# Ledger of designs, part 146: peptides against a protein of PDB entry 7RZF

Target 1, 358 residues: chain A of PDB entry 7RZF
Amino acid sequence: PFQEEHLKQLYKIVPIKDIRNLYVTFPIPDLQKYYKSNPGHYLGHLIGHEGPGSLLSELKSKGWVNTLVGGQKEGARGFMFFIINVDLTEEGLLHVEDIILHMFQYIQKLRAEGPQEWVFQECKDLNAVAFRFKDKERPRGYTSKIAGILHYYPLEEVLTAEYLLEEFRPDLIEMVLDKLRPENVRVAIVSKSFEGKTDRTEEWYGTQYKQEAIPDEVIKKWQNADLNGKFKLPTKNEFIPTNFEILPLEKEATPYPALIKDTAMSKLWFKQDDKFFLPKACLNFEFFSPFAYVDPLHCNMAYLYLELLKDSLNEYAYAAELAGLSYDLQNTIYGMYLSVKGYNDKQPILLKKIIEKM
Target 2, 358 residues: chain A of PDB entry 7RZF as posed
Amino acid sequence: PFQEEHLKQLYKIVPIKDIRNLYVTFPIPDLQKYYKSNPGHYLGHLIGHEGPGSLLSELKSKGWVNTLVGGQKEGARGFMFFIINVDLTEEGLLHVEDIILHMFQYIQKLRAEGPQEWVFQELKDLNAVAFRFKDKERPRGYTSKIAGILHYYPLEEVLTAEYLLEEFRPDLIEMVLDKLRPENVRVAIVSKSFEGKTDRTEEWYGTQYKQEAIPDEVIKKWQNADLNGKFKLPTKNEFIPTNFEILPLEKEATPYPALIKDTAMSKLWFKQDDKFFLPKANLNFEFFSPFAYVDPLHSNMAYLYLELLKDSLNEYAYAAELAGLSYDLQNTIYGMYLSVKGYNDKQPILLKKIIEKM

## One batch from the design tools (peptide; made by RFdiffusion4, then SolubleMPNN)

Design b2_p17_6_s1 (from b2_p17_6, 8 letters changed)
Fold by OpenDDE base, seed 4:
Structure b2_p17_6_s1 (fold): chain B 358 residues (1-358), chain A 17 residues (1-17)
Amino acid sequence: as target 1 above (358 residues)
Amino acid sequence: IERPKFEEKISFKYKEP
């Protein structure tokens, strides 16, 4: 375990690549024995959420962060790390203290709301979907992975242990949240802007870095992180599939799309899956407008319309993606193209949301 | 959490005839 002297440290690291990253790291207990409840995954799901009221949404709105990843990482024997990693903008590099303040405000929000069983259930359901429809990995890679996992899990659970959540343990969630405190923080900032400002070199890779103690005033600022009213728990993910029924192949199923509806206003082609037999569909819509490409003004208006539509749908994009749904919106010379892909069960919900924003 | 890159292998390349 890190001693107190290894906590509240700031590392300024020079990368080889032109990257700007912030790593906020917390030593946590070894959670491996709690794989059935996986409290680190629960917290990683919320802290790493990208929906409205998320940490990332706020940091992106300020132009400080592009991406955020939260979760547990293996450490040495007997402990793990919880890491919040963000990709920094140039402006974000100047606001690292405030970014970390927002992290602690979000963590404080999680403490205030307490553990949510419905969030655990969503994680469970998402993991079950991911497991059920996991592509067959290459046998050699898979066997090597399994062999590594066998050191940690009973043989009977090795195949499922990474995916199956069984136990809601609010006590363990709270225990991990209690470790996500400023007094337990290790911060690493990765930027070329530290070139020539380092005093140490890492022995293994020759990475140049500087280590500094985080000022007590900064630690206190983070300890006094209040509830930021911009932070909210995510809403329930309405896109998580629950029905995986595969309809039987129709007797008249053609190897190509068949025209099943032909009207003055619409044509519909349908092809049943005859190869994969997955509970997935691909819905493609081509909208035709005689005005879409009539002149440069109409083209620009159509473009702007789609950009605004995409922006208005961004609130659903992450939840849909987590649930294995995607959409695409494109301008065409004839109008607009819409695609909705993924698990068929909740596609109507996503499609309805798109139409409601149109 | 790493975004599950669902590689949708279901590329229905419908070529219009």
Scores: peptide ipSAE 0.007, ipTM 0.421, DockQ to the pose 0.056
Fold by OpenDDE base, seed 1:
Structure b2_p17_6_s1 (fold): chain B 358 residues (1-358), chain A 17 residues (1-17)
Amino acid sequence: as target 1 above (358 residues)
Amino acid sequence: IERPKFEEKISFKYKEP
């Protein structure tokens, strides 16, 4: 366990690769015994969220961060870590203190809103989907993973324990949130900009680093993190599938796409899945416009239109991705291509959202 | 510092049939 002297530390680390990363680490209790409620996953979901009002959305809007990762990591025996990791831009490297302030503002928002049972239910549902439709892992990797898991879970639960959330425990969520405080922080900044400015070498890998205490003034600044009105809890994920029914093969099912509708304005081809038997579908749309490629101006306008359309759909992209839905929009020489792929149940919702933005 | 285990983004590999 870290002693108090190991808290409020800043590590400046020189990487071998040209990377810029920030790691904000909090020592937390061992949560392994709470696997049925998994409060660390709940917090990782929210802190790592990429939707509107998320921590990442704000940090991206400032041009400081490209990617964000939040979650629990195993530590040594008897403790874990909660880590927020961001990929820093060159500008973000200059604003690390403010980035961390925003992290604490978001955490403060989570405290103010309190634990949400509906968020837990979404995590539960997403994990259930992931478990049910998990790709066959390589047997060797899977066996090794299970062998590791057997140390933590009853034999009867080993296959499901990593995925099945059973208990909403707001008390445990609050307990973990109470550990995500400035007084409990360890910060690591990874950048080549620290080359020649280090005074220590890590024993195992020879990594050059400098360790500094975070000034009390900076800690106080983070402790006084206010509620930032830009931070919001995510909206409910409307794309989470609930119906997994597989329709029986039609007697007239063709091995190739059949033309089921032919009109002056549209052709519709359909093929039922005869191979995979998954509650998934692919919807592919080709739009034809005589204007799409008539001249360079129209071509550029069509390109710009799709870029703007994609940008306008970013609000749904993350939620759809979490729910196992994807879409693709491409310019073609004839017009536009749209593809929607994933679990079939909520594809109409995503398609409607796309069409409403078009 | 290893990346925390993210939410396994449901890697939806839909192979078109």
Scores: peptide ipSAE 0.011, ipTM 0.397, DockQ to the pose 0.076
Fold by OpenDDE base, seed 3:
Structure b2_p17_6_s1 (fold): chain B 358 residues (1-358), chain A 17 residues (1-17)
Amino acid sequence: as target 1 above (358 residues)
Amino acid sequence: IERPKFEEKISFKYKEP
């Protein structure tokens, strides 16, 4: 485990690539034995969430962060790390202290709300879907992976242990959350802006860096992180599929899309899947408007409309993506194109939300 | 520095059929 001297440290690192990253790292106990509850995944799901009231949503709204990843990582013997990693904007690089404050505000929100069984259930359901519909791995890579994990899991569970959650353990969630404190933090900032400002070189890769202690005043500021009213737990993910029934092939199934509806205002083409046999569908809509491309003004209005529509749908995009649903909206010379793809069970819900915003 | 393979957000790669 890191000694106190290794905590509350800031590393300024010069990358080879032009990247700006922040790593906020906490040493945590080895959670391997708790794979059935996976408290690190629970916390990673919430901290890494991208919906309204999430950490990322707020940091994006300030123009400081592009992407956020939260989760556990393997450490040395007998401990792991919990890491929050963000891709920094140029502006975000100037606001690292405030970004980390917001991280602790979000963590404080998680403490205040306590562990939520429904969130665990969503993680369980999402992982079960991911496991069930996992792509076939290359045999050699899979065998090597299995051989590696056989040291950690019972033989009967080795295939499922990484995916199947079984036990809601609020005590373990709280235990990990209690390690996510300013007194336990290690911060690394990766930016070319530190070139010529470093005093150390890493032995293995020759990476230039500077190490400094985080001031006690900054640690105290993070320790006194208040509840930011902008942070909220996510709403329930309504897009998680529960029905995976595959309808039998119709006797008259055509190898090409067949016209199944023809009206003055719409044509509907349908092709049943005869190859993959997955509980998935692709819905494609072409909307035609005589005004869409009549002149530059209308073209720009149609573009602006679509950008506003996309913006209004951002609240659902992440939840849909997690549930294996996606949508695409594009301007065409004739109007608009909409695509909805993924598990068919909840596609009507996503489609309804899109239409309600149109 | 390779991005640590954090538990990739479960992105369902929908391959179009």
Scores: peptide ipSAE 0.000, ipTM 0.410, DockQ to the pose 0.086
Fold by OpenDDE base, seed 5:
Structure b2_p17_6_s1 (fold): chain B 358 residues (1-358), chain A 17 residues (1-17)
Amino acid sequence: as target 1 above (358 residues)
Amino acid sequence: IERPKFEEKISFKYKEP
């Protein structure tokens, strides 16, 4: 277990690749016995969220961070880590203290709101969907994975334990959240900018690094992290599928798309799935405009329009992706192409959101 | 909620002392 001497440390690490990363690490208790509630997954879902009012959204808006990952990681025997990892911009590398302040402001927001059962339920539902529709793994890889998991889970639960949430445990969420404090932090900054500024070498990989104590004034600054009004809990994910009904194959089902609607303004082709038998659909729309490719100006305007449309839809993109929905928007020589793919149940909701932004 | 795909190269094996 990390002793107090190992906390409040900053590591400046020289990478082999040209990468800029920040790792904010907290030692946490071993949560393996709490797999049915998985409080680390709950916190990872919120801290790693990409929607409006998320930590990532704010850090992106400042130009400091490109990507963010939050979650638990296995440690040595008897403890785990909670890690917040971000990909840093060049500007973000200069603002690491402020980035970490924003992390603690978001964590403080989670403390102020308290554990939310509806968020747990969404995590449960998402994991249930992922488990139910998990692709077949290669038998050899799967057996080796299961053999490893047998060390952690009862035999009867070994197939489901990684996916199925069963128990809402607000006490355990609060317990983990209480470990996410500045006094428990270990910070690693990975950048080539530290080349020639290191004094230590890691024994296993020869990685050059410098270790420094984080100043008490910086720790105190993070401890005094207030509520940032820009941080909000996610809204409910409206795209999570609840209906998984697979319609029977029609007797007249064709191996190719059949024209089912023909009007002056639209043609509709339909093909029933005869292969996968999943509660999924692919909606493809070709929009034709006589103006799309008339001249270079109209072509550029059509391009700019789609870029603006994509930007306006970014608020839904992450929630849709989590729910197993995706969309694609492309310029064509005839106009615009739209595709919506994934679970069919909530596709109409996503499609409506897209159309409302158009 | 992707587990941090630590890029292979920065495997800080924290050896516990």
Scores: peptide ipSAE 0.007, ipTM 0.423, DockQ to the pose 0.090

Design b2_p17_6_s2 (from b2_p17_6, 6 letters changed)
Fold by OpenDDE base, seed 3:
Structure b2_p17_6_s2 (fold): chain B 358 residues (1-358), chain A 17 residues (1-17)
Amino acid sequence: as target 1 above (358 residues)
Amino acid sequence: IKRPKFEEKISFKYTDP
C-alpha cells in the first residue's frame, strides 16, 4: 500500500509518442471479494459517463479534454487503484489543476446524491446484455483467461462473475467514494512538453520523469471543491433493450432485400436475418432532395444542417452506444443518409429522437 | 506505457451484419 509519502505527488512524464494524458489515481482497497456488487464499476460508470451534466461533457465544453475513462485497476496484492484518465488538449495541459478541481466537484456531487439503486440496475442490465451477446472468444484465449480467474471466483460463477451484478451495496460505493479524496491522490501528466525538464529516469523503460509534491494550497483547493451546478447525474437510459425475442423466419424470406412498400414518396426494402439470429436490426434511410447539391451554397447548408443535427443528438449518442445502439448521419449528393443499428427493441425510441430533432 | 486496460466502456461493437 502507498504510504503517506507516496500520496499528493505529481509526476511529469515524457512519452515516446506525441500524447497528452492526465492520470488521476487513488489507492483503494482490494475490491475483488465484492465482485457481485462491483462498486468500482458503479463509480466508473458515473465518472466515465459522457452524457449531459457529466464530467467529460463539462471538460469538453472548456476545450480541455477530448476523452475520459474512469474505473478500477488492479494493483499489487491487497489493494487496487481507481483511475480517472483524460486525453488532454493543448489548452487542457495548461489547466490541469482546474481539470482535477472539476473531478473533485463531480465526486462531491456523487457524495451529495448518494448511491442510486436505479444506476446499479442499469449497470446490471447492461452487463447482462453484454454477457448474453458477447462474441465468441478464441478457445485458447478464453481457457487461459478462465484459468487465471479461477483463483478469484467459485467454479460455478467463474463464467459470469465478470459480468453479472447481483447485489446493490451502497455501503461499498460510499467506501470507495471516500477514498477518492485530494489527500489520497497521485497525479501523472504525460506530455512531450516536459522534454528537457525532467530529473529522473525510470529503470525499466528509461522513461524520463520529474516527481514533485503537490502544493498544500492546491490540495486545499481540491478539498474545498464545491458543488458545481453544471454536474448532474445521468438520466435513465431509455435505450437499454429488454425484449430479445427473435421472430421466426418467414416462409417467403428472400436472400436479398425485397420491396415491401412502394409509394410516391417512399420505397421500403426488407431482408429478414437468415444467418445470425440476433435481436438486432439495421435501419438505413436515404433521403432525396433536389436542393441538396444544386449549388455550393445549398451543399454547404446541407452540410451545416447535418452538423447541427449531430450536435443536437449528442445528448443521446452515448446512452444509445452503451445500450448497443448506434446511428450515422451523412451528406450525400442526393440528400442525406441515416443509419440506425443495434438491438431492435429500442431502435424506434432512437429513431423518434432523431426525427424530433430534424 | 500501455493504456491500462480500464474496464472498456461497454461499447457494443455492432459489426454490420
Scores: peptide ipSAE 0.014, ipTM 0.435, DockQ to the pose 0.087
Fold by OpenDDE base, seed 1:
Structure b2_p17_6_s2 (fold): chain B 358 residues (1-358), chain A 17 residues (1-17)
Amino acid sequence: as target 1 above (358 residues)
Amino acid sequence: IKRPKFEEKISFKYTDP
């Protein structure tokens, strides 16, 4: 376990690659024994959320961060880490203190709202879906993975323990959240801008770095993180599938897409799945417009329209992706292409959201 | 033989003939 001397430290690290990353790390207890409740996953889901009112949404709105990952990571024996990792913009590199302040404001929001059973239930449902419909892993990799996890899980649970949540434990969520404090922080900033400003070299890889204590004033600023009204819990994920019924193969099922509707304004082809037997569908739409490619101006307007449409759909994109739904929007020389893929149950909801934004 | 993922095979590029 890190002693107090290892906490409140800032590491300035020179990368080999031209990357800008921030790692905000908290030592936490070993959560392995709590796999049935997985409080670290609950917190990682919320802190790493990309929807409206999320930490990432605010940091992106400021132009400081491109991506955010939050979650637990294995440490040495008997402890873990909770890590918030962000990809920094050039501007974000100048605002690291304020980025971390926003992290603590979001964490403070989670404390104020308390553990939400509905969020746990969503995590449970998402994991159950992911487990049930998991792609076949490579046998060698899978057996090696299973052999490794047999040290942590009972044999009867080893296949499911990583995915199936069973117990809502608000006490454990609060326990982990209580470790996410400024006094327990380790910060690493990775940037080439620290070249020639380092005084230490890492033993294993020769990585150049500087270690500094975080000023007490900065720690105090983070400790006094208020509730930022921009931060909100996510809304319920409406895209989580609940119906997994596979319709029987029709007797008239063709090996190729059949034209099932032919009108002056639309043609529809259908192919029932005869191979995978998954509760999944692919919806593909090609829209034709005589104006899409008539001249450079219309072409550029059609391009800008789709970019704006994609941007307006970002609020749904993450929730859909978590639920195993995806969409794609592309310009074509004839107009627009839309694809909706994934679990069939909630595809109509996503499709409706897309159409309402068009 | 990598079984193509469900998503990869249904790239019907309708190339008009």
Scores: peptide ipSAE 0.016, ipTM 0.448, DockQ to the pose 0.031
Fold by OpenDDE base, seed 4:
Parts: C-alpha cells; structure tokens; sequence
Structure b2_p17_6_s2 (fold): chain B 358 residues (1-358), chain A 17 residues (1-17)
C-alpha cells in the first residue's frame, strides 16, 4: 500500500507516441470481496458517464478533454486503484489543475446526492444484458481468462461474477467515494512536452519522467472544491431493454426483404431474422427529397441540417450506446439516411427522440 | 466505463431488389 510519501505526487511522463493523457489515481481498499455489489463499478459508471451534466460533458465543453474513463483497477495485494483517465487536448494540457478541480467538484456532487439505488439497478440490468448476449469469445482466450479468474471467485460464480450485481451497498459506495480525495491523489501527466524536462528513467521500459510533490495550495484548492451547478446525475436510461422475446419465424418468411407496404409516399421492406435469433433489429430509413442535391447550396444546407441534428441527439447517444442501441445519420445524394440498430425493445423510444429532433 | 463496443455486425445486406 502507498504510504503518505507516495500520495500527492505529480508524475510528468514522456510518451513514445504523441499522446496527451492525464491519470488521476486514488489508492482504494481491495474491493474484490465486494464483487456482488461492485461499488467501484457504480462510481466508474457515474464518473465515466458521457451524458448531460457529466464530468466529460463539462470538460469537453471547455475544449480540454476528448475522452474520459473512470473505474477501478487492480493493484497489488490488499489494495486497488480508482483511476480517472482523460485524453487531453493541447489546451487541456495547460489546464490540468482545473481539470482535476472539476473532477473533485463532480465527486463532491456524488457525495451530496448520495448513493442512488436506481443507478445501481441500471448497472445491474446493463451487466445482465451484456452477460446474456455476450459474444462467443475465442476458446483459447476464454479458457485462459477463466483460469485466471478462478483464483478470485468460487467455481459456481466464475462465469457470472464479473457481470452479475446482486447487492446494493450504499455504505461501500460511500467508503470508496471517501477515498477519492485530494489528500489521496496521485497524478500522472503524459505528454511529449516534457521531453528534456525529466530527471528520472523508469527501470523496466526506460520511460523518462519527473516526479514532483503537488503543492499544498493546489491540494487545498481541490479540497475546497465546491458544488458546480453544471454537474448533474444522469437521468434514468430509458433505452435499457427489458423485453428480450424473440418472435416466432413466420411461415412465409422469405430469405430476402419482402415489400410489406407500398404507397405513393413510402415503401417498407421487412426481413425477419432467420440466422441469429437475437432480440435485435435494424431499422433503416431512406428519405428522398428532390431538393437534397439540386445545387451546392441545398447540399450544404442538408449537410448542416444533419450535423445540427446529430449534435441535438448527442444527449441520447451515450445512454443509447450503453443500452446496446445505436443510430446513424448520413447525407445521401437523394436525401437522408437514418439507421437505428440494437435491441428492438427500446428502438421505438430512440426513434421517437430522433423524429422529435428532426 | 469503456463504451461497450457492441460491434454486432448485423450486416443486413440491404440488396435492393
């Protein structure tokens, strides 16, 4: 376990590749025994959320961060890490202290709201879906993985332990959240901008780095992180599938799409799945407009329209993706193409949201 | 959390007839 001397440290690391990354790391207790509640997953879900009012949403709005990952990582025996990792823009590299302040503001928001059972339930449901519809892994990789996890889980639970949440433990969520404090932080900044500014070399990979203590004033700034009114808990994910019923194959099912509706304004083709037998559908819509490609102005207007439409739908994109739904919007020479894919149960909800924004 | 890459290649080849 890290001693106090290993905390409040800043590492400036030179990468081999031209990358800019920030790692904000917190030592936490070993949570392996709590796999049924997985409080680190709960916190990783919220901190790593990409919806409106999320940490990433704010950091993106500032132009400082492209991507964010939050979650637990295995450490040595008896401890883990909680890591918030972000991909930094060039501007974000100049604002690392403020990025970390925003992280602590979001963490403070989580403290203020307290553990939410509905969020746990969503995590449980998402994991159950992921488990149920997990693709066949390559046998060799799967057996090696199982052999590795047999050291951590009872044989009866090995297949499910990574996915099945059973127990809502607000006490454990609060316990982990209480470790996510400035006094318990280790910061690593990875950037080529540190070339020639390092004084140490890592023994294993020859990675050049500099280690510095984080100033007490900066720690205090982070300790005094207020509630930022821009941060909100996510809304309930309306796209999580609950119905997985597979409709029987129709007797007249054709191997090709059949025209089931033909009108002056619309044609509808339908093909039932005869191969995969999954509770999934692909909805493809082609919109035809004689004006879409008449001239460069109309073409550009159609392009701008779709970009604005996509932007207006970004609020749903992450929640839909978590729930195994996706959409695609493309300009065509004839107009617009829309695709909605994934679990069929909540596709109508996503489609409605798209149509409401059109 | 890493976005679950549901790379479900549901390649419905829409062959227009």
Amino acid sequence: as target 1 above (358 residues)
Amino acid sequence: IKRPKFEEKISFKYTDP
Scores: peptide ipSAE 0.010, ipTM 0.454, DockQ to the pose 0.055
Fold by OpenDDE base, seed 2:
Structure b2_p17_6_s2 (fold): chain B 358 residues (1-358), chain A 17 residues (1-17)
Amino acid sequence: as target 1 above (358 residues)
Amino acid sequence: IKRPKFEEKISFKYTDP
């Protein structure tokens, strides 16, 4: 168990690879017994969110961070870790204290808003979708995985325990959130910039590092993290599928796309899935404009238009991806291409949002 | 939520006792 001497520590680590990473780690109780509520997953979902008002969105806007991951990790017996990991820019490496301040500001926002049952429900629904449509694992890998999981879950629940959320436990969410405090933090910064500035070597891998106590002034600064008005909870994910009906194969189904609509302004081709039998669709749109590539000016305008359109759609991209939807927008010689892929149920919603931004 | 494949980054097996 981490004693007080192991808390409020900064590790400066020299990597073999040219990487810049920050790990902000909190010791937490073993949450395994709480798998039905999975409070660490709830917090990981919010802290690791990439939408507007997220921690990542703000840190990215400052040019300090490229990617962010939040979540629980197994520790030794009887404890776990909650880890916030970010990929640092060169500038972000200079602002580590401020990055961590923003982490605590976001955590403070989560405390102020309290546990949200609708967020739990989204996590539940997303996990249910993932369980239902998980790819077939290799039998040997699957058997080994199940054998490992049997040490942790009842036999009757072993197939579902990793995916199915059953209980909203706001008390457990608050309990974990109470462990995410500056007094409990372990910070690791991974950068080649620490080469020649280390005084210790890790026994197992020969990794060079320096360990320092985080100054009490810095801990106090993080403890006094205010509410940053830029941080907001995510909006409800409207892209989560609820209808998984697979339509029967039509008797007249062709092995190739059939032209089902032919007008002066549009042609529509359709092919039913005869192979996968999944509640998924691929929508592909090709838009033709005689002006798209008529000259270099129009070509550049068409490019800029799509870049602006993509930027305007970024707010939906993460929520769509979480729900198993994706879109792609590309310039073509004749105009533009749009693709929408994934679960068919909410594709019309995503398509409508794209069209409304066009 | 892509479970971060915590790649084989420096598994500090914090075998802290």
Scores: peptide ipSAE 0.014, ipTM 0.469, DockQ to the pose 0.068

